# Peptides against a protein of PDB entry 2MBZ: the designs that were tried, part 94

Target 1, 143 residues: chain A of PDB entry 2MBZ
Amino acid sequence: GINLTPEEKFEVFGDFDPDQYEEEVRERWGNTDAYRQSKEKTASYTKEDWQRIQDEADELTRRFVALMDAGEPADSEGAMDAAEDHRQGIARNHYDCGYEMHTCLGEMYVSDERFTRNIDAAKPGLAAYMRDAILANAVRHTP

## One batch from the design tools (peptide; made by RFdiffusion4, then SolubleMPNN)

Design b2_p24_4_s4 (from b2_p24_4, 12 letters changed)
Fold by OpenDDE base, seed 2:
Structure b2_p24_4_s4 (fold): chain B 143 residues (1-143), chain A 24 residues (1-24)
Amino acid sequence: as target 1 above (143 residues)
Amino acid sequence: SEERRRRRAAGALAAGGYFGSAVP
């Protein structure tokens, strides 16, 4: 799991406890390459590493919200660029994330109500907007 | 702020999703 004290976890993740999903994640994806890569990479992460990851995620959230507020469509260059940065962030921090994998993640954000609810806490419809941007970005990068 | 808490929750959930997002 995440190698942080309860206090450090609270400082980084707030009231959200990632460990509460550890069993479900293992059951659903424990045999995938993505899971293996993530466990290997994150095993050495410090509090500062996790904080950086959260800061990056927060920045992307702000970007998407700003795009939505500006009325930019999810297939706009700005939205697709944000989706690309999201994909690359996953690749750097967790596991290899190609466009197909990214598309699957986007679909999960709208099909799993837990993801939808938590993402939309920042702005209603954000999960759907992200999914659509992810799809558009995948299309533009597919020959 | 409440907004920051919501964003952290969203980010944390996104982070949690990163760990098990391989869809067959």
Scores: peptide ipSAE 0.052, ipTM 0.733, DockQ to the pose 0.490
Fold by OpenDDE base, seed 3:
Structure b2_p24_4_s4 (fold): chain B 143 residues (1-143), chain A 24 residues (1-24)
Amino acid sequence: as target 1 above (143 residues)
Amino acid sequence: SEERRRRRAAGALAAGGYFGSAVP
């Protein structure tokens, strides 16, 4: 799991403990290359690495919320750029994430109610907005 | 609190893309 002390985990993740979901992760993803890549990359991550990842996620959330508040369509350049940054962040930190994989993740955000509720905690409809932006971004990069 | 909700949302985004699992 995450190689941090309990104190460090609390500082970075707060009440969220990713280790609580290790069994589900293994069940859903354990036979994929993505899982293996992620385990290999994150095994050496420091507290600072995890904090950076959280900061990136926070920034992306703020960007999407701002786009929604501004009334920008999910297929706007701004929304698609945010989706692209999301994809690249996954690729950089965890595993190779092509556009097809990214669209699958986006679909999960709206199909798994747990993801939907947690994402929409920032703003109602955010999960659906992200899914749509992810799809639009994939389309524009695969003409 | 709003801050806790935001942290939870950020964690969920990470979980969906990074950990491959849902969070409560």
Scores: peptide ipSAE 0.049, ipTM 0.728, DockQ to the pose 0.362; fails the geometry check
Fold by OpenDDE base, seed 1:
Structure b2_p24_4_s4 (fold): chain B 143 residues (1-143), chain A 24 residues (1-24)
Amino acid sequence: as target 1 above (143 residues)
Amino acid sequence: SEERRRRRAAGALAAGGYFGSAVP
């Protein structure tokens, strides 16, 4: 799990504790390469590493919200670039994330109500917008 | 404050809510 004290976790994640889902994650994805890679990479993460990851995620959230507020379509260059940065962030911090994997994640964001609700806390419809941007980005990068 | 909390929650989900390490 996340190797932080309760105080450090609160400083980085606030009331959200990712470790509360450890058992479910193991049950659903425990035998995948993605899970193994994530466990291996994150095992050495410091508070500063987690804070950086959180800051990157917050920035991407703001970018997507700004694009939606501006009326930019999810298949715009701006939205697809944000999706690409999201994919690359997953690859750097968690596990190898190709375009097919990324598309699967996008579908999960709209099919699992818990994901949808938590993502849409920033802006209603954000999960669907992200899914569409992720798909568009995958399509433009497919030969 | 509320907006900051929402951003933090969304960021935490994005940081840990992926296939293989997904957090709802």
Scores: peptide ipSAE 0.052, ipTM 0.734, DockQ to the pose 0.376; fails the geometry check
Fold by OpenDDE base, seed 5:
Structure b2_p24_4_s4 (fold): chain B 143 residues (1-143), chain A 24 residues (1-24)
Amino acid sequence: as target 1 above (143 residues)
Amino acid sequence: SEERRRRRAAGALAAGGYFGSAVP
């Protein structure tokens, strides 16, 4: 799990407890390279590392919301760039994330209602917008 | 609050990349 004190976990994640999903994650992903890479990378993460990851996620959320509010299509350059930054963030912090994997993650955001509800808490339709941007970004990088 | 909503969304984005499991 995440090697933080209860206080540190609360400071970083608030009411979200990632440890609640450890068993489900292991059951669904435990035999994948992505899982192994993530466990290896994050094993040494400090509170500051996790906080940085949360800050990056928050920034991306705000960025996508701003794009939606501006009426930018999900396949706009701005939306696709945000999706690319999201992909690169996953690759940097967790596991190798190719465009196909990223597309699968995007689909999960709209097909798993738990993800959808959580993401859309920032703005209704955000999960779908992100999925579409992720797909568009993948398409433009796979000629 | 708006901050709480953003935090939950940020957690979902991060968890989506890390956990591959749904988050609340």
Scores: peptide ipSAE 0.062, ipTM 0.732, DockQ to the pose 0.379; fails the geometry check

Design b2_p24_5_s1 (from b2_p24_5, 15 letters changed)
Fold by OpenDDE base, seed 3:
Structure b2_p24_5_s1 (fold): chain B 143 residues (1-143), chain A 24 residues (1-24)
Amino acid sequence: as target 1 above (143 residues)
Amino acid sequence: ELMERVEALKRRNGGIIESLMLYF
């Protein structure tokens, strides 16, 4: 699980307990390279590291919402750049994330209701917008 | 209200949606 004390976990994640999903994640993904990479990287993460990851996620959320509010298409340069930053963030923090992996994540955002409702809490339709931006970004970077 | 909504998302996902992919 997350290598933080209960007090640190509460300070960083608040009411959200990431460890509640540990068994499900292990059951579904425990034999994947992504899981092993994530466990290896996060094992050394401090409270400040996790806070940075959350701050990055919040910033991207605000950025996508701003793009949507401005009426920018999901295949606009701005939206695709945001998607690229999202992909790179995953690669830095968790596991190798190529464009194919990224598109799979995008599809999950709209096909798994748990992800959809969580993401759309920031703005209705955000999950679909992100999926479309992720796909567009993958296309422009794939010959 | 956007900041409040972002905070709500943070409370629900802890900024680790990408890691949770492996969980879901």
Scores: peptide ipSAE 0.125, ipTM 0.720, DockQ to the pose 0.061; fails the geometry check
Fold by OpenDDE base, seed 1:
Structure b2_p24_5_s1 (fold): chain B 143 residues (1-143), chain A 24 residues (1-24)
Amino acid sequence: as target 1 above (143 residues)
Amino acid sequence: ELMERVEALKRRNGGIIESLMLYF
């Protein structure tokens, strides 16, 4: 789980506690490379590391919302660049994330109601927009 | 309104939705 005290968790994540899903995650993904990599990387994360990760995620969310508000297509250069940064962020902070994995994550954003609800809290349709941008980015990087 | 919505997302996901893929 998150290697922070309850106080630190609250300071960084507020009322959200990702560890509440640890059992389900372990049951579904415990035997995957992604799970092992994530556990290994996050084990050394400090409060400052988690705060940085959250800040990066917030910035990316704002970028996608701004693109949507501007009417930019999900396959625009701006949207695909945001998707690429998203992929790289996952790879840097959690687990190896190739374009296939990224595409699968995008599909999950729209197929798992829990993800859709959480993502669309920023803007209705954001999950679908991200999924489309992720797919477009994967396509342009696949020779 | 946008900032409020972003903050709501932040509190709901902790900025680690992708890590939650492992959770969902």
Scores: peptide ipSAE 0.122, ipTM 0.724, DockQ to the pose 0.061; fails the geometry check
Fold by OpenDDE base, seed 5:
Structure b2_p24_5_s1 (fold): chain B 143 residues (1-143), chain A 24 residues (1-24)
Amino acid sequence: as target 1 above (143 residues)
Amino acid sequence: ELMERVEALKRRNGGIIESLMLYF
């Protein structure tokens, strides 16, 4: 679990408790390298680390929303660059995230209602836009 | 202003979920 007190968790995540998904994640992905890497990295994270991660997520969200509002296609250089930064952020904070993995995550954003609902809270269609940008970024980096 | 804070919280929640959940 996240190494924070209930008070700290509330300060960083608000009314959302990410630990409520721990059992599901362990059951589905507990034997994967990604899971092990993430658990190992986050075990040492401080409140400041988690806050930074949330700030990065917020910034990326704003960036994608701005691209959508500007009418930039999901396969534009701007959108693909945002997707690349997203991929690298996952790699820094949690687990090795290649382009194939990233593409799978993008598909999850539109196929799992829990992700779609949370992402689209910022802007309707954002999950699909991110998925498309992630795919485009993967394609441009695939030999 | 309140709505902006609520939306920001939702965005953060989305970010943390994507870090925990996997799909491959």
Scores: peptide ipSAE 0.116, ipTM 0.689, DockQ to the pose 0.056
Fold by OpenDDE base, seed 2:
Structure b2_p24_5_s1 (fold): chain B 143 residues (1-143), chain A 24 residues (1-24)
Amino acid sequence: as target 1 above (143 residues)
Amino acid sequence: ELMERVEALKRRNGGIIESLMLYF
């Protein structure tokens, strides 16, 4: 699991407890390269590393919400660039994330109610917007 | 309000969903 004390976990993640999903993730994806890479990368992460990851996620969230508020289409350059940054962030912090993988993740955002609910907590429809932006970004990079 | 939304997301989703994104 995440190598943080309970207090540190609370400070970084608040009410979100990633440990509650550990068994499910392991059971479903424990034999995948993505899982292995994530476990290997995050094993050495400090509180500061996790905080940085949260900050990056927050920034991306703000960016997507701002795009939505501005009425920018999900296939706009701005939205696709945000999606690209999202993909690259996953690649840096967790596991290799190609455009196909990213598209699958985007689809999960709207098909798994747990993700949809959590993401849309920032703004209703955010999960769908992100999915669409992710798809558009993938399409433009894999013509 | 935007910052409040971000914090809400942080608390509920933690942004580390990417590390747990192996749900698909």
Scores: peptide ipSAE 0.138, ipTM 0.736, DockQ to the pose 0.061; fails the geometry check

Design b2_p24_5_s2 (from b2_p24_5, 17 letters changed)
Fold by OpenDDE base, seed 2:
Structure b2_p24_5_s2 (fold): chain B 143 residues (1-143), chain A 24 residues (1-24)
Amino acid sequence: as target 1 above (143 residues)
Amino acid sequence: DLLARVRALKERNGGAIGMLMDYF
């Protein structure tokens, strides 16, 4: 799992313990290249690395919420740029994330109720907005 | 803090499912 002490985990994730989901993650994704890459890459992550990842996720959430609040379409430049940053963040931190993979992740955000509820806790409809932005970003970057 | 609340809800809502696959 995540190579942090209980104290470090608490400081980064609070009461959320990502290790309690390790079994399900392994069951669902354990045979994928993405899973392998992520485990390999994150094996050396420090507390500071995980904190950075959390901060990046938080920033992305803020950006998308702000875009929604401003009434910007999910296919606006701002929304697509946020989606691109999301994709690149995944690529830097976890695994190779092409536009097809990213689109699939977006679909998961709206098809898996657990993801939907978690994401929409920030703002109702955020998961769908992200999915749409991800799709739009993929379209603009594909021939 | 809204984001802190979201993070706290992840455990209950299964937000960590696929953490290695995504930020959410």
Scores: peptide ipSAE 0.049, ipTM 0.702, DockQ to the pose 0.083
Fold by OpenDDE base, seed 3:
Structure b2_p24_5_s2 (fold): chain B 143 residues (1-143), chain A 24 residues (1-24)
Amino acid sequence: as target 1 above (143 residues)
Amino acid sequence: DLLARVRALKERNGGAIGMLMDYF
């Protein structure tokens, strides 16, 4: 799990406890290289590291919402750049994330209703918008 | 705050909203 004291976890995540999902994550992906990479990488993360990760995720959410509000297509340069930053954030913080892996994550956002509801809490249709932007970004980087 | 509500909903809805794998 997250290597923080209960106090630090509360300061970073508040009432939200990401460790509550650890069992299901292990059951779904525990035998993957990505899972092992993430566990190894995050084992040394400090409170400040986790706070930075939360801030980055929040910023990306705001960017996508702003793009949608502005009427920018999911395959616009702005949306694709946001998708690329999302991919790079995963690669930097958790595990190697190529474009194929990223597209699989995007598909999960729209196929798992729990993800869809959680993402769309920021703005209805955000999960689908992100999926489309992720796909467009993957296409433009395909040789 | 919208983002605070999103985090609360993630916990309430349950499931693998795993920071370990999906980052979002």
Scores: peptide ipSAE 0.049, ipTM 0.697, DockQ to the pose 0.077; fails the geometry check
Fold by OpenDDE base, seed 1:
Structure b2_p24_5_s2 (fold): chain B 143 residues (1-143), chain A 24 residues (1-24)
Amino acid sequence: as target 1 above (143 residues)
Amino acid sequence: DLLARVRALKERNGGAIGMLMDYF
């Protein structure tokens, strides 16, 4: 789990405690390389590390919302670049995330209602936009 | 605040939020 005090967790995640879902995550993904990599990598994360990750996520959300508001298509350079940054952020902070993995994640964002609702809380259709941008980015990087 | 709404609702992702949505 996340090695933070309750106070630190609150400061970084607010009322959300990701450790509440540790069992479910293990049941669903415990046999994957991604799970093992994430556990190993995040085990040493400090409060500042987690805060940075949250800040990066917030920035990415703002970028995608801004792109949508501007009417930029999901296969625009801007949207694909945001998707690439998303992929790289996952790879840097959690687990190896190739373009195929990323595409699968994007599909999950629109196929799992829990993800869709949470993502679209920022802007309706954001999950679908992200999925499309992720796919476009994967395509342009796969000759 | 758009970001605040997302954060407030992240718990609804269940186990998936603790694995595949850590970055987001």
Scores: peptide ipSAE 0.048, ipTM 0.708, DockQ to the pose 0.114
Fold by OpenDDE base, seed 4:
Structure b2_p24_5_s2 (fold): chain B 143 residues (1-143), chain A 24 residues (1-24)
Amino acid sequence: as target 1 above (143 residues)
Amino acid sequence: DLLARVRALKERNGGAIGMLMDYF
């Protein structure tokens, strides 16, 4: 779980507790390398670390929304660059995230209704746009 | 906070935790 006091968790995540998914995550992926890496990395995270992660995610969300508002295609340089930053953020903060893994995450964003609903709360179609940008970025980086 | 929920869900369940290939 998140190693923060209840007050710190509230300050960073608001009324949402990400640990609500802990049991499901453990049941589904508890024996994977990615899970192990994430647990190991985040175990030492401070409030400032989690806040930075949130800020990075917010920035990427704003970038994608701005691209969508501008009518930029998901395979534009801007969209693919945002997808690349997203991938690198996952790799830096949580677990090794290659392009194949990233595309799988993108597919989950549009296949798992829980993700789709929450992501699209920022802007309708955002999950699909992200998925497409992630795929395009993966393709351009595949020799 | 809605934005916090989006980020927390995305990062915790889809970004912070590994996924199985057969899930996709």
Scores: peptide ipSAE 0.042, ipTM 0.693, DockQ to the pose 0.072

Design b2_p24_5_s3 (from b2_p24_5, 16 letters changed)
Fold by OpenDDE base, seed 1:
Structure b2_p24_5_s3 (fold): chain B 143 residues (1-143), chain A 24 residues (1-24)
Amino acid sequence: as target 1 above (143 residues)
Amino acid sequence: DLMARVEELKARNGGLIASLMYYF
């Protein structure tokens, strides 16, 4: 879990507490490499680290929303670049995230209503847009 | 088939949800 005090968690994540899913994640994916890598990386994260990660996520969200508002297709260079940055962010902060893994995550965004709800809080249809951009980015990077 | 591969990876890789929840 996130080793922050309740106060620090609130300051960074507000009313959203990712630790509410800790038990489910452990039960479903506790023996995966991704889970272990994430635990190892985040174990040393400070409040400032988590804040940075949240800021990066917020920036990415704004970027995708702006693309949608501009009517840019999910397979546009702009959308695919945003998807690439998303993939790299996951790889840097959590676990190795190749294009296949990223595509799986994209599908989860639209298949798990909890993710869909959380993502679409920024803009309806954002989860689907991200999924499509992620897929397009994966395709262009697959020979 | 990319979609088939995605389903396979989804079944194999469960560590995604925790990381994604922390990321968002």
Scores: peptide ipSAE 0.094, ipTM 0.704, DockQ to the pose 0.631; fails the geometry check
Fold by OpenDDE base, seed 4:
Structure b2_p24_5_s3 (fold): chain B 143 residues (1-143), chain A 24 residues (1-24)
Amino acid sequence: as target 1 above (143 residues)
Amino acid sequence: DLMARVEELKARNGGLIASLMYYF
């Protein structure tokens, strides 16, 4: 699990408890390279590291919401660039994330109601918008 | 084909990552 005290976890994640999904993640992803890489990287993370990751996620959310509010299509350069930054953030913080993996994650955002609900808390339809942007970004980088 | 590969990955890697700020 995350190497933080209960108080530190509250400061970073608030009411969200990422450890509640640890068993399910291990069950569904435990035999993947992504899981191995994530465990290796995050084992050394400090409270400041986790806070940085959350800040990056919040910034990305704001960018996508702003794009939606501006009426930018999910396959616009701006939306695809935001999707690319999302992919690179995953790669930097957790595991190698190619375009195929990224599109898989995007599909999960709209097919798993837990993800959809959590993402759309920022703006209704955000999960679908992200999925579409992720797919568009993958297409432009795939021969 | 990208979409065909995506479906294959979904079958293998369809697990929950929890959120945008914590993947696993």
Scores: peptide ipSAE 0.083, ipTM 0.696, DockQ to the pose 0.442
Fold by OpenDDE base, seed 5:
Structure b2_p24_5_s3 (fold): chain B 143 residues (1-143), chain A 24 residues (1-24)
Amino acid sequence: as target 1 above (143 residues)
Amino acid sequence: DLMARVEELKARNGGLIASLMYYF
């Protein structure tokens, strides 16, 4: 799991145990390349690394919410750029994330109620907006 | 505001994002 003490986990993730889903992740995706790569990369991550990852996620959330509040469509340059940064963040932090993989992740955001509920806590419809932006970004990068 | 929304998301999804960070 995450190589942090319980106190460090609390400092980074709040009153939540990130490892509570470790078993589910292993059971569902433990044999995938993505899981392997993520396990290998994150094994050396420090508290500061995890905090950076959370900060990046927060920043991205703010960007998407701002785009939605401004009425920018999910296939706008701004939304697609945010989606691209999201993809690159996954690639940098966890595993190779091509556009096909990214679109699958986006679909999960709207098909897994846990993701939908949690993402939409920032703004109703955010999960769907992200999914649409992810798809649009993938399309514009497909010859 | 944006920060309030992010904090709410973080409180709800921080662990999920970390644990299922393969997707988010």
Scores: peptide ipSAE 0.097, ipTM 0.685, DockQ to the pose 0.043; fails the geometry check
Fold by OpenDDE base, seed 3:
Structure b2_p24_5_s3 (fold): chain B 143 residues (1-143), chain A 24 residues (1-24)
Amino acid sequence: as target 1 above (143 residues)
Amino acid sequence: DLMARVEELKARNGGLIASLMYYF
């Protein structure tokens, strides 16, 4: 799991415990090379690293919400740029993320209700909006 | 097509899924 003390985890994640998913993820994906690589990378993260990651996620959420509130289509330049930043953030923090993989993740946001509820906590329909923006961004970068 | 390989890519890249759960 996350290499933080219980106190540090609480400081960063509050009442939300991301480690609650660890068992399921290990059961489903634990034998993959990607899983092992990701675990190795994040094992060195400090509390400050995790806090930065959360801050980046929050900022991205605010950007998407603002785009939705402004009525910008999910395939607008602004929405696609936000999706691109999301992809790059994943690549920096977790695992190299190509456009095809990003599209896969976007679909998961709307097909797995746990992700949908978590994302839509910020704004109803956000998961679907992100999925559409991710897809549009992938299309524009795939000649 | 990008959407045609969703399940395959999920299986191959479980580490990314694990990280995503921590990401959000």
Scores: peptide ipSAE 0.082, ipTM 0.697, DockQ to the pose 0.558

Design b2_p24_5_s4 (from b2_p24_5, 17 letters changed)
Fold by OpenDDE base, seed 2:
Structure b2_p24_5_s4 (fold): chain B 143 residues (1-143), chain A 24 residues (1-24)
Amino acid sequence: as target 1 above (143 residues)
Amino acid sequence: SLMERIRELKERNGGLIASLEYYF
């Protein structure tokens, strides 16, 4: 799990505790390369590292919301660029994330009600918008 | 099919980012 004190975790994540999913994640994906890579990378993360990751996530959320508010299609250059940045962020912070993997994550955002509920807390329909942008970005990078 | 591949990938590799993405 995240190696932070309760106070540090609160400062970074507030009342939300990502570790609430630790057992389920381990049971379902504990034998995957992605899991191992993420555990290895995050093992050395400080509070500042986690805060940076959260800041990046917040920025992307605002960016997608702004695109939606502006009426930009999910397959617009702006939306696809945001999706690409999201993919690259995952790759930097957690595990190798190719376009197939990213597309998979996008589908999970709309098929797992827990994801949908949490993502759409920022804006209704955000999960679907992200999924569509992720797919479009994957397509444009697949000659 | 693409959807079959996505399903396979989801079942294998979706969990870790999920824990963080839930907060987004």
Scores: peptide ipSAE 0.066, ipTM 0.704, DockQ to the pose 0.432
Fold by OpenDDE base, seed 4:
Structure b2_p24_5_s4 (fold): chain B 143 residues (1-143), chain A 24 residues (1-24)
Amino acid sequence: as target 1 above (143 residues)
Amino acid sequence: SLMERIRELKERNGGLIASLEYYF
């Protein structure tokens, strides 16, 4: 699990408990490369590392919401750039995340109701917007 | 196609660890 004290976890994640999903994740994807890479990378993460990751996630959320509020379509350059930053963030912090994997994640955001509810807590339709932006970004980077 | 690849990835590896545990 995440190597933080309960107090540190609260400071970083608030009421969200990432360990809540640990058993499910291990059961479903424990033998995948992504899981192994993530566990290897995050094993040495400090509280500050986790806070940085959370800050990046929050910033991305705000960025997508701002794009939606501005009326920018999901396949706009701005939205695609946000999607690219999201992909790169996953790659840096967790596991290799190519465009195909990223599109898979995007589809999960709209197919798993738990993800949809969590994401759309920031703004209704955000999950679908992100999915579309992720797909558009993948397309523009595909030869 | 991309969509076919996505389906394959979902079946093989959802890549959910980061998103489920840390993002959302």
Scores: peptide ipSAE 0.067, ipTM 0.711, DockQ to the pose 0.519; fails the geometry check
Fold by OpenDDE base, seed 1:
Structure b2_p24_5_s4 (fold): chain B 143 residues (1-143), chain A 24 residues (1-24)
Amino acid sequence: as target 1 above (143 residues)
Amino acid sequence: SLMERIRELKERNGGLIASLEYYF
């Protein structure tokens, strides 16, 4: 799993425990290239790296929430830009993430109750808003 | 349809989805 001590994990993730998914992930996708790619990429991450990733994720969440609060539609320039930054962040930190994959992930956010619950903890409807923004961003980047 | 494509992508690229579940 994440190569941090329990104390370091608490410092970075607080009550969230990413490693709780490790067994399920391994059982379902442990033999895939995608799994291997992700594990290889994150293998060298330090506590500081994980903290940066969490900070980026938190900032992005705040951006989406602010857009929703302002009444900006999910296909607004601001929302699509946030979605693009989300895609790029995934690509930098975890695995290569194209627009088609991103739309797939967005749909998962609303179809997998675990994701929906975790995302909507920041604001009800955030998962759906993100999904719509992700889709809009993908569309505008399709030639 | 788009939804059908998404379902297909989810099935083909489940490992990436799994990775996201692992970290998010």
Scores: peptide ipSAE 0.061, ipTM 0.711, DockQ to the pose 0.456
Fold by OpenDDE base, seed 3:
Structure b2_p24_5_s4 (fold): chain B 143 residues (1-143), chain A 24 residues (1-24)
Amino acid sequence: as target 1 above (143 residues)
Amino acid sequence: SLMERIRELKERNGGLIASLEYYF
């Protein structure tokens, strides 16, 4: 699990408790390399590390929302660059995330209503916009 | 407002953090 005290978890994640999904995550992903890599990396994370990760996610959310508000298409250079930064953030913080994996995550954002609802809380349609940007970014980097 | 929605997203962990161990 997350190596934080209950108080630290509350300060970083608010009313969301990541540990509430531990059983489901283990059931769905426990046999993957990504799960093992993430577990190994995050075991050493401090409160400050998790806060940094949350700040990065918040910044990326604001960036995508700004692109949508500006009318930039999901396959614009700006949107694809944001998607690339998202991919690299996952790779840096959690597990190896190639373009295929990233595309799968994008599809999950629109196919699992729990993800869609949470993401679209920032702006309706954000999950779909991210999925499209992720796909476009993957395509432009495919030989 | 946007800031309120972002704050809510952070509190609910809106899925932008794609750790396969913790985030749904």
Scores: peptide ipSAE 0.051, ipTM 0.639, DockQ to the pose 0.055

